# Peptides against a protein of PDB entry 6DSZ: the designs that were tried, part 286

Target 1, 361 residues: chain A of PDB entry 6DSZ
Amino acid sequence: NYVVTAQKPTAVNGCVTGHFTSAEDLNLLIAKNTRLEIYVVTAEGLRPVKEVGMYGKIAVMELFRPKGESKDLLFILTAKYNACILEYKQSGESIDIITRAHGNVQDRIGRPSETGIIGIIDPECRMIGLRLYDGLFKVIPLDRDNKELKAFNIRLEELHVIDVKFLYGCQAPTICFVYQDPQGRHVKTYEVSLREKEFNKGPWKQENVEAEASMVIAVPEPFGGAIIIGQESITYHNGDKYLAIAPPIIKQSTIVCHNRVDPNGSRYLLGDMEGRLFMLLLEKEEQMDGTVTLKDLRVELLGETSIAECLTYLDNGVVFVGSRLGDSQLVKLNVDSNEQGSYVVAMETFTNLGPIVDMCV

## One batch from the design tools (peptide; made by RFdiffusion4, then SolubleMPNN)

Design b2_p26_2_s4 (from b2_p26_2, 13 letters changed)
Fold by OpenDDE base, seed 4:
Structure b2_p26_2_s4 (fold): chain B 361 residues (1-361), chain A 26 residues (1-26)
Amino acid sequence: as target 1 above (361 residues)
Amino acid sequence: DLEKKLKEALEEANKLTVKEYYEASL
């Protein structure tokens, strides 16, 4: 009997920060293939709380707070299209992860998208959106009493969606997405009607964005709108204001992940395929009427880390760098650069032992 | 001064508590 001690996965394929264990606890949640690791962020570092085995590779992991919840719930979608909503419950020393809802969201027909699974949550927690298949957008309505995740599909005319997010500050749930057609890449918005189960025309569109536009960042109020990240350019659009920058420094390597630093969307971390960490800055301009508008965009190189699969800002300039290809890191952002011009210092490194090949013998 | 603006931005980032970050995102 060779007890192959299944090595624990070490490659990180997702991370998220929020208040999952309590309303007051700051948590770091890390997806490592089929494993979810839950930490509390403390002044002393990461305190492990729970590990959870999932029935498949985690493809989407998002925290959200429905109206009337005191803490965040966790949405997980696996690569086999098993969806669940999880709640953390502690009763004294007893820690339980409760499944609030579950379902399989696989379709019998459809071409799986080559760009993989995209899962997004409406900021007002009205729905979850899933891009699983080309030409389909799956909607999971969020209802408090729903133990079974019911989903429906809306047809997308745009077959080649690159990335999609829900926008902030929209009366109806509104998606913003980059798509490709024979003419290039474009940005479009749609309102999602839960009632009619269809798309309505969104507030804005931008045709002919950068050919390598790859990511959408939804920007919170007061700015609203979205940031579109390309290979050569970063653009902002909110329907009324458009601004583009083309900082030469981002041309050297493709930006592959991002994370918001400020609640109001004034700062974002960007990670590229070389492990460079950037700060994207949104400069504010206050108008005489008290409205806040975007004055300028700026990108600054902070330093170098492991190649990020995911980034999450924790607190006090501490960032978790989740890496699939290298060691994951806790890094500190310093106010002053070192002698090499880096603002990044590694605080802790988590050894990546490589991909666990499940050899089914 | 670009360096000054980055410093100010990093100083502001370091002042934001996670609680303030989360509450302002709601």
Scores: peptide ipSAE 0.228, ipTM 0.733, DockQ to the pose 0.780; fails the geometry check
Fold by OpenDDE base, seed 2:
Structure b2_p26_2_s4 (fold): chain B 361 residues (1-361), chain A 26 residues (1-26)
Amino acid sequence: as target 1 above (361 residues)
Amino acid sequence: DLEKKLKEALEEANKLTVKEYYEASL
């Protein structure tokens, strides 16, 4: 009897940072296929707290804090369209992961999108948005008293959505998305009416963005708006201001992930397909009226890491590099470069044993 | 100076506490 010890998955397919275990603890949550790992971030490194088996591959994992919650809740969507909202509870040494709400959000009709599942949460926690199928945007209203996640669909005229985010600072939940049509790629915004279960015209749009525009980053206030990342360009738009840069260094490899460093959205980490780590910088301009506007965008190469599937800034210049293809890492961002001109130093490496090819023999 | 601006950005990033990062993300 060869007990094939089922090797635990090591490839990271998602990571998020927030306050899940308590209001005070900084957590790193790592998705490894069907496994959720929960860590507390400490000065000594990552302290493991709990491992949770999910009833399917984790496709979406997002932390959010509804009004009146003391700590973050975790939204998970599986590749089989099982949705849940999880809460961490600790009573002495007993640790429980409580399902606050659950539901299946699969539709009987729809073409699954080729770019996969996208899940987003409104910054004001009014709703969850899901792009599961072409031509549909699924909305899960967030209600504290509802244990059953009920969803409805809104029709999207734009059939080929590349990426979508909720914007910050909007009176109504507002999505910003990159889509493709026969004329190219474009950015559009829609307000989401929970009452009418429809889209209203959003505050702005931008037609004919870069042909390879692939990611939307929602920028918090005071800047607001969104960053659109392409193969050759990075653009900012907030309805009033548009700015684009085309730094040659990003053209060499596709940017595949991002993470906000500053709460005010002044800096973002960017990772590319070669494992290069960049800092995107938003330069402020203070107007005479006290309004803050974007003056410029800049990209700086920090160094090299494992190829990131996901990035999370932790604290004190420590970054978790979640890798699917290579070893995940904790890295330190230094103020001064090393002898090789790198600002990145690996602190810890987590061996990736590769995808468990279930050879069902 | 690009290096100076990167240094300033990294210095500011390294000053962010977990609490400050979270409070400003709300």
Scores: peptide ipSAE 0.018, ipTM 0.463, DockQ to the pose 0.788; fails the geometry check
Fold by OpenDDE base, seed 1:
Structure b2_p26_2_s4 (fold): chain B 361 residues (1-361), chain A 26 residues (1-26)
Amino acid sequence: as target 1 above (361 residues)
Amino acid sequence: DLEKKLKEALEEANKLTVKEYYEASL
């Protein structure tokens, strides 16, 4: 009887930071296949708080704070289309993860998208958006009293969505997405009408973006708009301002993940397929009317890490590098480079034992 | 110039509390 000690999954497939355990605590949440790990970020490092088994592989994991909530709620979608909204509740020494809402969002009709599941939350917490199937955008309204996640589909004319985000600062929930058609890749926006359950024309579009445009970053106010990341270029667009850069350094390897560093969206971490860590900088220009506009975009190489599946900035220049292919890391961003020109120092490394092949014996 | 801006960016990153990050994102 080989007691195969079920090795805990070590490959990270998602990470998020926020205030999940309390309004004051900074948390790191790590998705490892079916396992959710919850940490408190402390000056001494990561303190484990809870591990949660999920009834399926975590496909989406997002923190959000509805109006009137004191702390963040966690949206999880599994690869089997089980959706839930989770709340952390502590009562003395008892720690409970409460399901605030749940539902299965699987459709009987639809082609699962080749680029996988995309789940996004409106910055104003009006809705969750899901791209699960080609030609469909699923909307989950975020109603305070609804324990059952009711969803509806809106038809997308654009069948091949590459990435999608909700934009900031929009009167109505507005999505921005990269899609592919026979003519190439394009960026489009749609307003989402909850009332009419349809798309309205969004504020802007950009046809014929870079052929390998793969990621959309929604930029918060005061900049607003979106960043589109490709293989060769990084572009910003907000309807009024367009700016593109093509730094040669990003051509060497595909950028695969990003994380916002600043609340105002002035800085982002970028990770590529070689484990290079970059800082994307948005330089502001204050106009005479007091409006803030984007002056320039910059990309700076910080150093090398494990190949990131996900990145999250924690605090004090500490970054969690969630890796699926390699060891996950806590890294410190230093102000001054080392002798090798790196601004990155590994603080802690978490050994990846590889994918748990569930050998059902 | 780039090194100085990166330094300034990293200095500012090191001053950012995640609390401020999340509060400003709300």
Scores: peptide ipSAE 0.289, ipTM 0.835, DockQ to the pose 0.758; fails the geometry check
Fold by OpenDDE base, seed 5:
Structure b2_p26_2_s4 (fold): chain B 361 residues (1-361), chain A 26 residues (1-26)
Amino acid sequence: as target 1 above (361 residues)
Amino acid sequence: DLEKKLKEALEEANKLTVKEYYEASL
């Protein structure tokens, strides 16, 4: 009886930062296939708190704080469409992960989207949105008293959604998405009516964006709107202002992940397929009326890391680089460059043993 | 000019706490 001690998965497929264990603790949550690892971020590094086994590969992992909650809740969706909302509860030395709500959101009919599962949460915590199937947008209303996650579908006319986010500062929950049709790639917005269970016309659209536009970043107030990341260009749009840049440096490799650094959306980390780490900067212009508008966009190369599947800014210029293909890293962003012109220093490296090939023996 | 702006941006990034980030997003 060779107990093949199945090595724990080491490849990271998601990471999020927030206040899950308490209102005061800074947590890093790491998804490694079916495992969720919970850390407290400390001055000494990552302190492990709990590991949680999930009933499937984690496909979506998002922290959110509903009104009246003192700490973040965790939304998880598995690749088998099991959804749950988790709460951390500590009572002395006893640590429990409580399921606040759960449900299976699989449809009996639908074509799974080729770009995979997308899960997003409204910034005001009114709903969760899921792009699971082509031509469908699934909505899970967020209600504090609901132990069972109920979902409904809204028909999307746009069959080939590339990426989707909820926008900030919208009276109604509003999605912004990149989609492809025979004419190219486009950006559109829809308001989501919970009452009528339908889409209303959103505040803006942008037809004929870059052909390789692949990522939407929702920008917080005061800027609002969205950033669209392509292969050759980065575009901002908020309905009133449009701005595009085409920095030659991003053309070399596809940007595959992002993370917001500033609460106001002034800076974002970008990671590409070559492991290059960039800073995207939104330059503000203060108008005479006290309104803040976007003046310009800039991209700056910080350095090189492991190829990021996910990025999350922790604290004090420390970034977690979650890697699927390479070793995950804690890196420090420095003010001064090294001799090679890099602003990035690896602090800790977490060995990736590769995909556990489940040898079905 | 760009290097100075990068330096300033990194200095400000290093001052931000994730706590402040999440509190300001509420």
Scores: peptide ipSAE 0.020, ipTM 0.463, DockQ to the pose 0.778; fails the geometry check

Design b2_p26_3_s1 (from b2_p26_3, 13 letters changed)
Fold by OpenDDE base, seed 5:
Structure b2_p26_3_s1 (fold): chain B 361 residues (1-361), chain A 26 residues (1-26)
Amino acid sequence: as target 1 above (361 residues)
Amino acid sequence: SEERKRLEQALRELEESVKNPKLVLP
């Protein structure tokens, strides 16, 4: 009887930070294949609270706070298209993860997108958007009283969506996406009508972006708009203002993940395929009317980490580097560089044992 | 370099923004 102690998955495929256990607690949530790990961020480090088995590989994991909730809820979508909204509930020593809503969002007809599953949440918590299949955008309306996640599809004319986000500060839910056509890559926006179940024309578009534009970052107010990250360039657009930079340092390796550092979207972390960690800086210009506009974009190299699959800023200059290919890390950002010119120090390393080859014997 | 000074300033501003740190690793 070889008790194959099924080793727990160690490769990280997603991470998110928020207030899931309480309004006051800072949490780190880590997705490791089918496993969700919940930590409380403490002065002493990461305190494990609970582990949750998911009925499939976690493909999307996002925290969101609907109006009138005291703490964040967790949206999970699995690779098998099982969707759920989870709530943390503690009663004394008893810890429960409650399913507020669930559903299967698989379509019988559709070509799964080659760029994988994308799940996004409207910043005002009006809907969840899913890009699962080419030429379709799935919408899950967020309703507090609905235990069953119902979805509908809107047809996308753009068949090859690369990345998509909801924009901030929009009267109606508005998506911004990079797509590819025979002419190259482009950025477009659509308003999403829940009533009509259709797209309306969005506030702006940008045709002929960089050929390797791969990521959209939605920027909070007061800036609004989006950042588009390519292989050679980083661009900003909000409908009124356009700004582009082409820092030579980003050409060396493809940026693969990002995370917002501050609530106002003035700073972002960027990770590339070589494990380089960058800070993207949005420089402000205050106008005479009191409006804040984007003056400039800058990219600065912080240092080197494990190759990030995901990044999340925690607190006090500490960043969690979730790695699929290497060891995950807690790293500290320092004001002063070390002798090698790095501003990054590894504080803790979490061993990645690699893909568990489930040899089905 | 000027770039380094800007980065260090940004990191300083980040550190100063932390009023009640939840995580204080030594």
Scores: peptide ipSAE 0.327, ipTM 0.852, DockQ to the pose 0.921; fails the geometry check
Fold by OpenDDE base, seed 4:
Structure b2_p26_3_s1 (fold): chain B 361 residues (1-361), chain A 26 residues (1-26)
Amino acid sequence: as target 1 above (361 residues)
Amino acid sequence: SEERKRLEQALRELEESVKNPKLVLP
């Protein structure tokens, strides 16, 4: 009996930072196929706390803090449409990962989207949104007492959603999404009525965005709105203000992931298909009435890393680069560039023993 | 360049914005 010791997955397919173990602890959570690794960020580095096996490949992993929770809860959706909300509990030395709620959100009907599963959480924790199938938006209402995750579908007229996020600062849960039709790519918003289980008209739309617009970033208050990332351009829209930049440096390779650095959305990390790490900067202008408006957008090259599947800013200029294709890294952002003009220094490298997917370019 | 100066300023602000100094990686 050759016990083929199944090699533990090393390829990272998701990462998130938050306060999962306690309100005070800074955690790094890493998804490696069916494995969830939980770390505490310490002055000495990443301290492993727990590893959790999931019954399927992790497709969505998001931290959220419902009203009245002292720490973050973890939403996980697997590629087999098993959803759960997890809570970390520690009693002395005993560590338990508690399933607060679970459910299967698979539909018997619908075409699975070719762009994969998208899962998003309303910033006010009113609902979870899922784009699983073309022409459907699934809603999971968040209720504290609900041990069974129940979902309903809302029909999307837009069949080819590229990316979707919940916006910040909206009275009702509001999604912003990039979609494609025969005329090109567009941005639209919808309010989600939990009561009526339907979409209402959102606050704004932007028709005819860049043809390769691929990502939506919801921007927190005070700016609000969204950033749309394309191949050649980065645009901002909040209903009142539109701003676009086309930095030549981003044309060299497609931006594939992003992470917010600041809670107020002033800075973002961007990773491209060549492993270049960028900082996106939102320059603010304070009006005489105290209103904060976006003055400018800037993209600056920080340096090179492993090709990021996911990025997460930890603290003190430390970034976790989760890589599927290469080694994952902890990197430090330095104030001063090295001789090569890089602001990035690798602190730690995590060997990926996964198959080298020869990207035949 | 002015761009580089802005980046360096942003990175300085990042370093100064340490939330949890006891939990910060070196």
Scores: peptide ipSAE 0.310, ipTM 0.810, DockQ to the pose 0.737
Fold by OpenDDE base, seed 3:
Structure b2_p26_3_s1 (fold): chain B 361 residues (1-361), chain A 26 residues (1-26)
Amino acid sequence: as target 1 above (361 residues)
Amino acid sequence: SEERKRLEQALRELEESVKNPKLVLP
C-alpha cells in the first residue's frame, strides 16, 4: 500500500511577519491553502519550525499582540468561517500550536460579499472585525479569558465594501473603508462601540474617490489616517490633511498587495499584477510645534518579482514575495541598482507546482 | 535623476536602520 503522499500545496495565498515563536525570534508565516508554514528568520535564511494543518482554506491570517503578551498570537479565519486564535508554545524540544480560542462565525442569513472575506484587527487589540456578508460588519471582542470566540453583527448601511482597516491612534476602535454606491466609490470612517454594539460617526469621510479605489492602508502614528490605493491614484487622508498623487507608472498595472516596511509607516512595499515591486514613501514635515505631518507621497519602482499575492518585509532589506501564480521568492533590496536599473535581487526561489485545486473534502 | 537619488537614500536608510540583522545572507 503505497501511501501516495499528497503533494504539499506550494501556491501562497497569505504571509505575515512577526514574533510568534518568541519575543526575540522573527518569524515568517506562510499560508498555503489549508496549511500554515512557520519559519524562523535566521542569519542563514529561513529555518522551518512547524507545519500546521487547518480546518479549511486559510482566508485571513493576522498576527497581533494583546497587552501583557510577550509574543504575538495568530488569528486565522478559514473560508468555512472557522475562526481561531493560535499560540506557539515550546517546552524543550516539544513544539505545540495551542488553540487559545475558537468559534464559527458563519451567519445563517447573509449574502457573502463578492470581494471575499476581509479580517482586520484593532491595533490596540480590542476587537477583530470581519466583513463576511454585504451590509454586515462582524465584531469579535478580544477577551483574554474567552476560549470561545463570540461575535456580533453591526449593520452597515454601505452594502458594497471594497476594503476595510482599523485606524491607528483612535480612542475608540475606528474602521476606515472604501465602498461603492451608485454615485461611485467613497471612503468613510466609523467608530465601533463594543458596549452599545453599534457604529458611531467616525472622524472623517472622503466622498468621490477614484472609481477603482481598491485598497486601504492604515497609517500608524505620528501620521495616522489612511492611504487609499486606486488604479490611477494614491491618496492620503487623516481628517485634517488630504494629499493625492497620480504617478503614471501605477496606471500600467493594478496594485494588488502592500506591506509596511517600518513600524512608523514611512515606507511601504507595493506589488502589482505584472510582478512589479514599488516602494511607497511618506515624506515627513516637522512643524514648528513639533508635530509631524505628511509633506508628500512618492512611488518608486524597485524592480520585478514573481506576481505577488502577498508581500512581507523581513529584515536587512529582505522581502518575502508570496506568489499564487508563480514561484515565491526571497528578494534583497539593494542600495545600488543593477545594469537594468533594478534594486531587486532574487536570493531564493520556491517552486510553485501549480494551483492547489480546492479539494472540497 | 532626483527620484533615483531619493530611492537610493531611502534604501541606504533602510540598510543603516538594521543594527542587529537577524537575516545575514552571505
Scores: peptide ipSAE 0.282, ipTM 0.824, DockQ to the pose 0.904; fails the geometry check
Fold by OpenDDE base, seed 2:
Structure b2_p26_3_s1 (fold): chain B 361 residues (1-361), chain A 26 residues (1-26)
Amino acid sequence: as target 1 above (361 residues)
Amino acid sequence: SEERKRLEQALRELEESVKNPKLVLP
């Protein structure tokens, strides 16, 4: 009897940081295929709290805090289109992950998008948005009392959406997305009306962005707007201000993930396909009227890590590098560079045993 | 370079922003 100890998946396909276990705890949540690992960030490192088996591969994992909640809730969407909202509850030593709401959001009709599943949450927690199928934007209204996640579709004229985010500071939920048409890639915004279940014209658009524009970063206030990351360029737009940079260093390898470091969106981590870690810096300019505007964008090389599938800043310059292709890492950002000019030091490495090839023998 | 000085400044500001670090890895 070869007890094939089913090796637990080690490849990371998503990670998020927030306050899931309590309002005070800083958590790292790691998605490893069908497994969710929950850690508390402590002075001593990552403390494992709970592991949760999901009924499918985790495709979306996002923390959000509805009004009146003391801690974050977790939205999960599986590759089988099972959606749930999870809450952490602890009573003494008993730890329960409670399903607050669930639903299946699969459509009978629609072409699954080639770029995969995108799930986003409105910063004001009014809705969840899902890009599952070409030409459709699915909306899940967030209601506190609804145990059943009901969704509706809004037709999206733009059939080839590359990435989409909700913007900050918008009176109505507003999406910003990169899409491709025969003329190239473009950025557009739409307001999402929950009442009318339709799109309204968004505050701005940018036609003819870089041909390889692949990611949207929603920037918090005071800057607002979005950053668009391409192969050769990084652009910022907020409706009033446009800024573009083309740092030669990013052209060498495609940026594939990002994470916000500061709550105000002044700094971001960027990871590329070669495992290079960058810091994106937003330089502020204070106007005479007290408004804060973006003065400049800068990208600086921090160092090298495992190839990141996902990045999350934890605390005290510590970053979790979630890797699918290599070992995941905890890395420290140092103020001073080492002898090699790197600001990154690996603190802990988590061995990736590779994809469990289900050898169906 | 001026760029490196700005990065180092940003990293210093990041470190200083952490009043009560939850993660103090040696």
Scores: peptide ipSAE 0.323, ipTM 0.849, DockQ to the pose 0.924; fails the geometry check

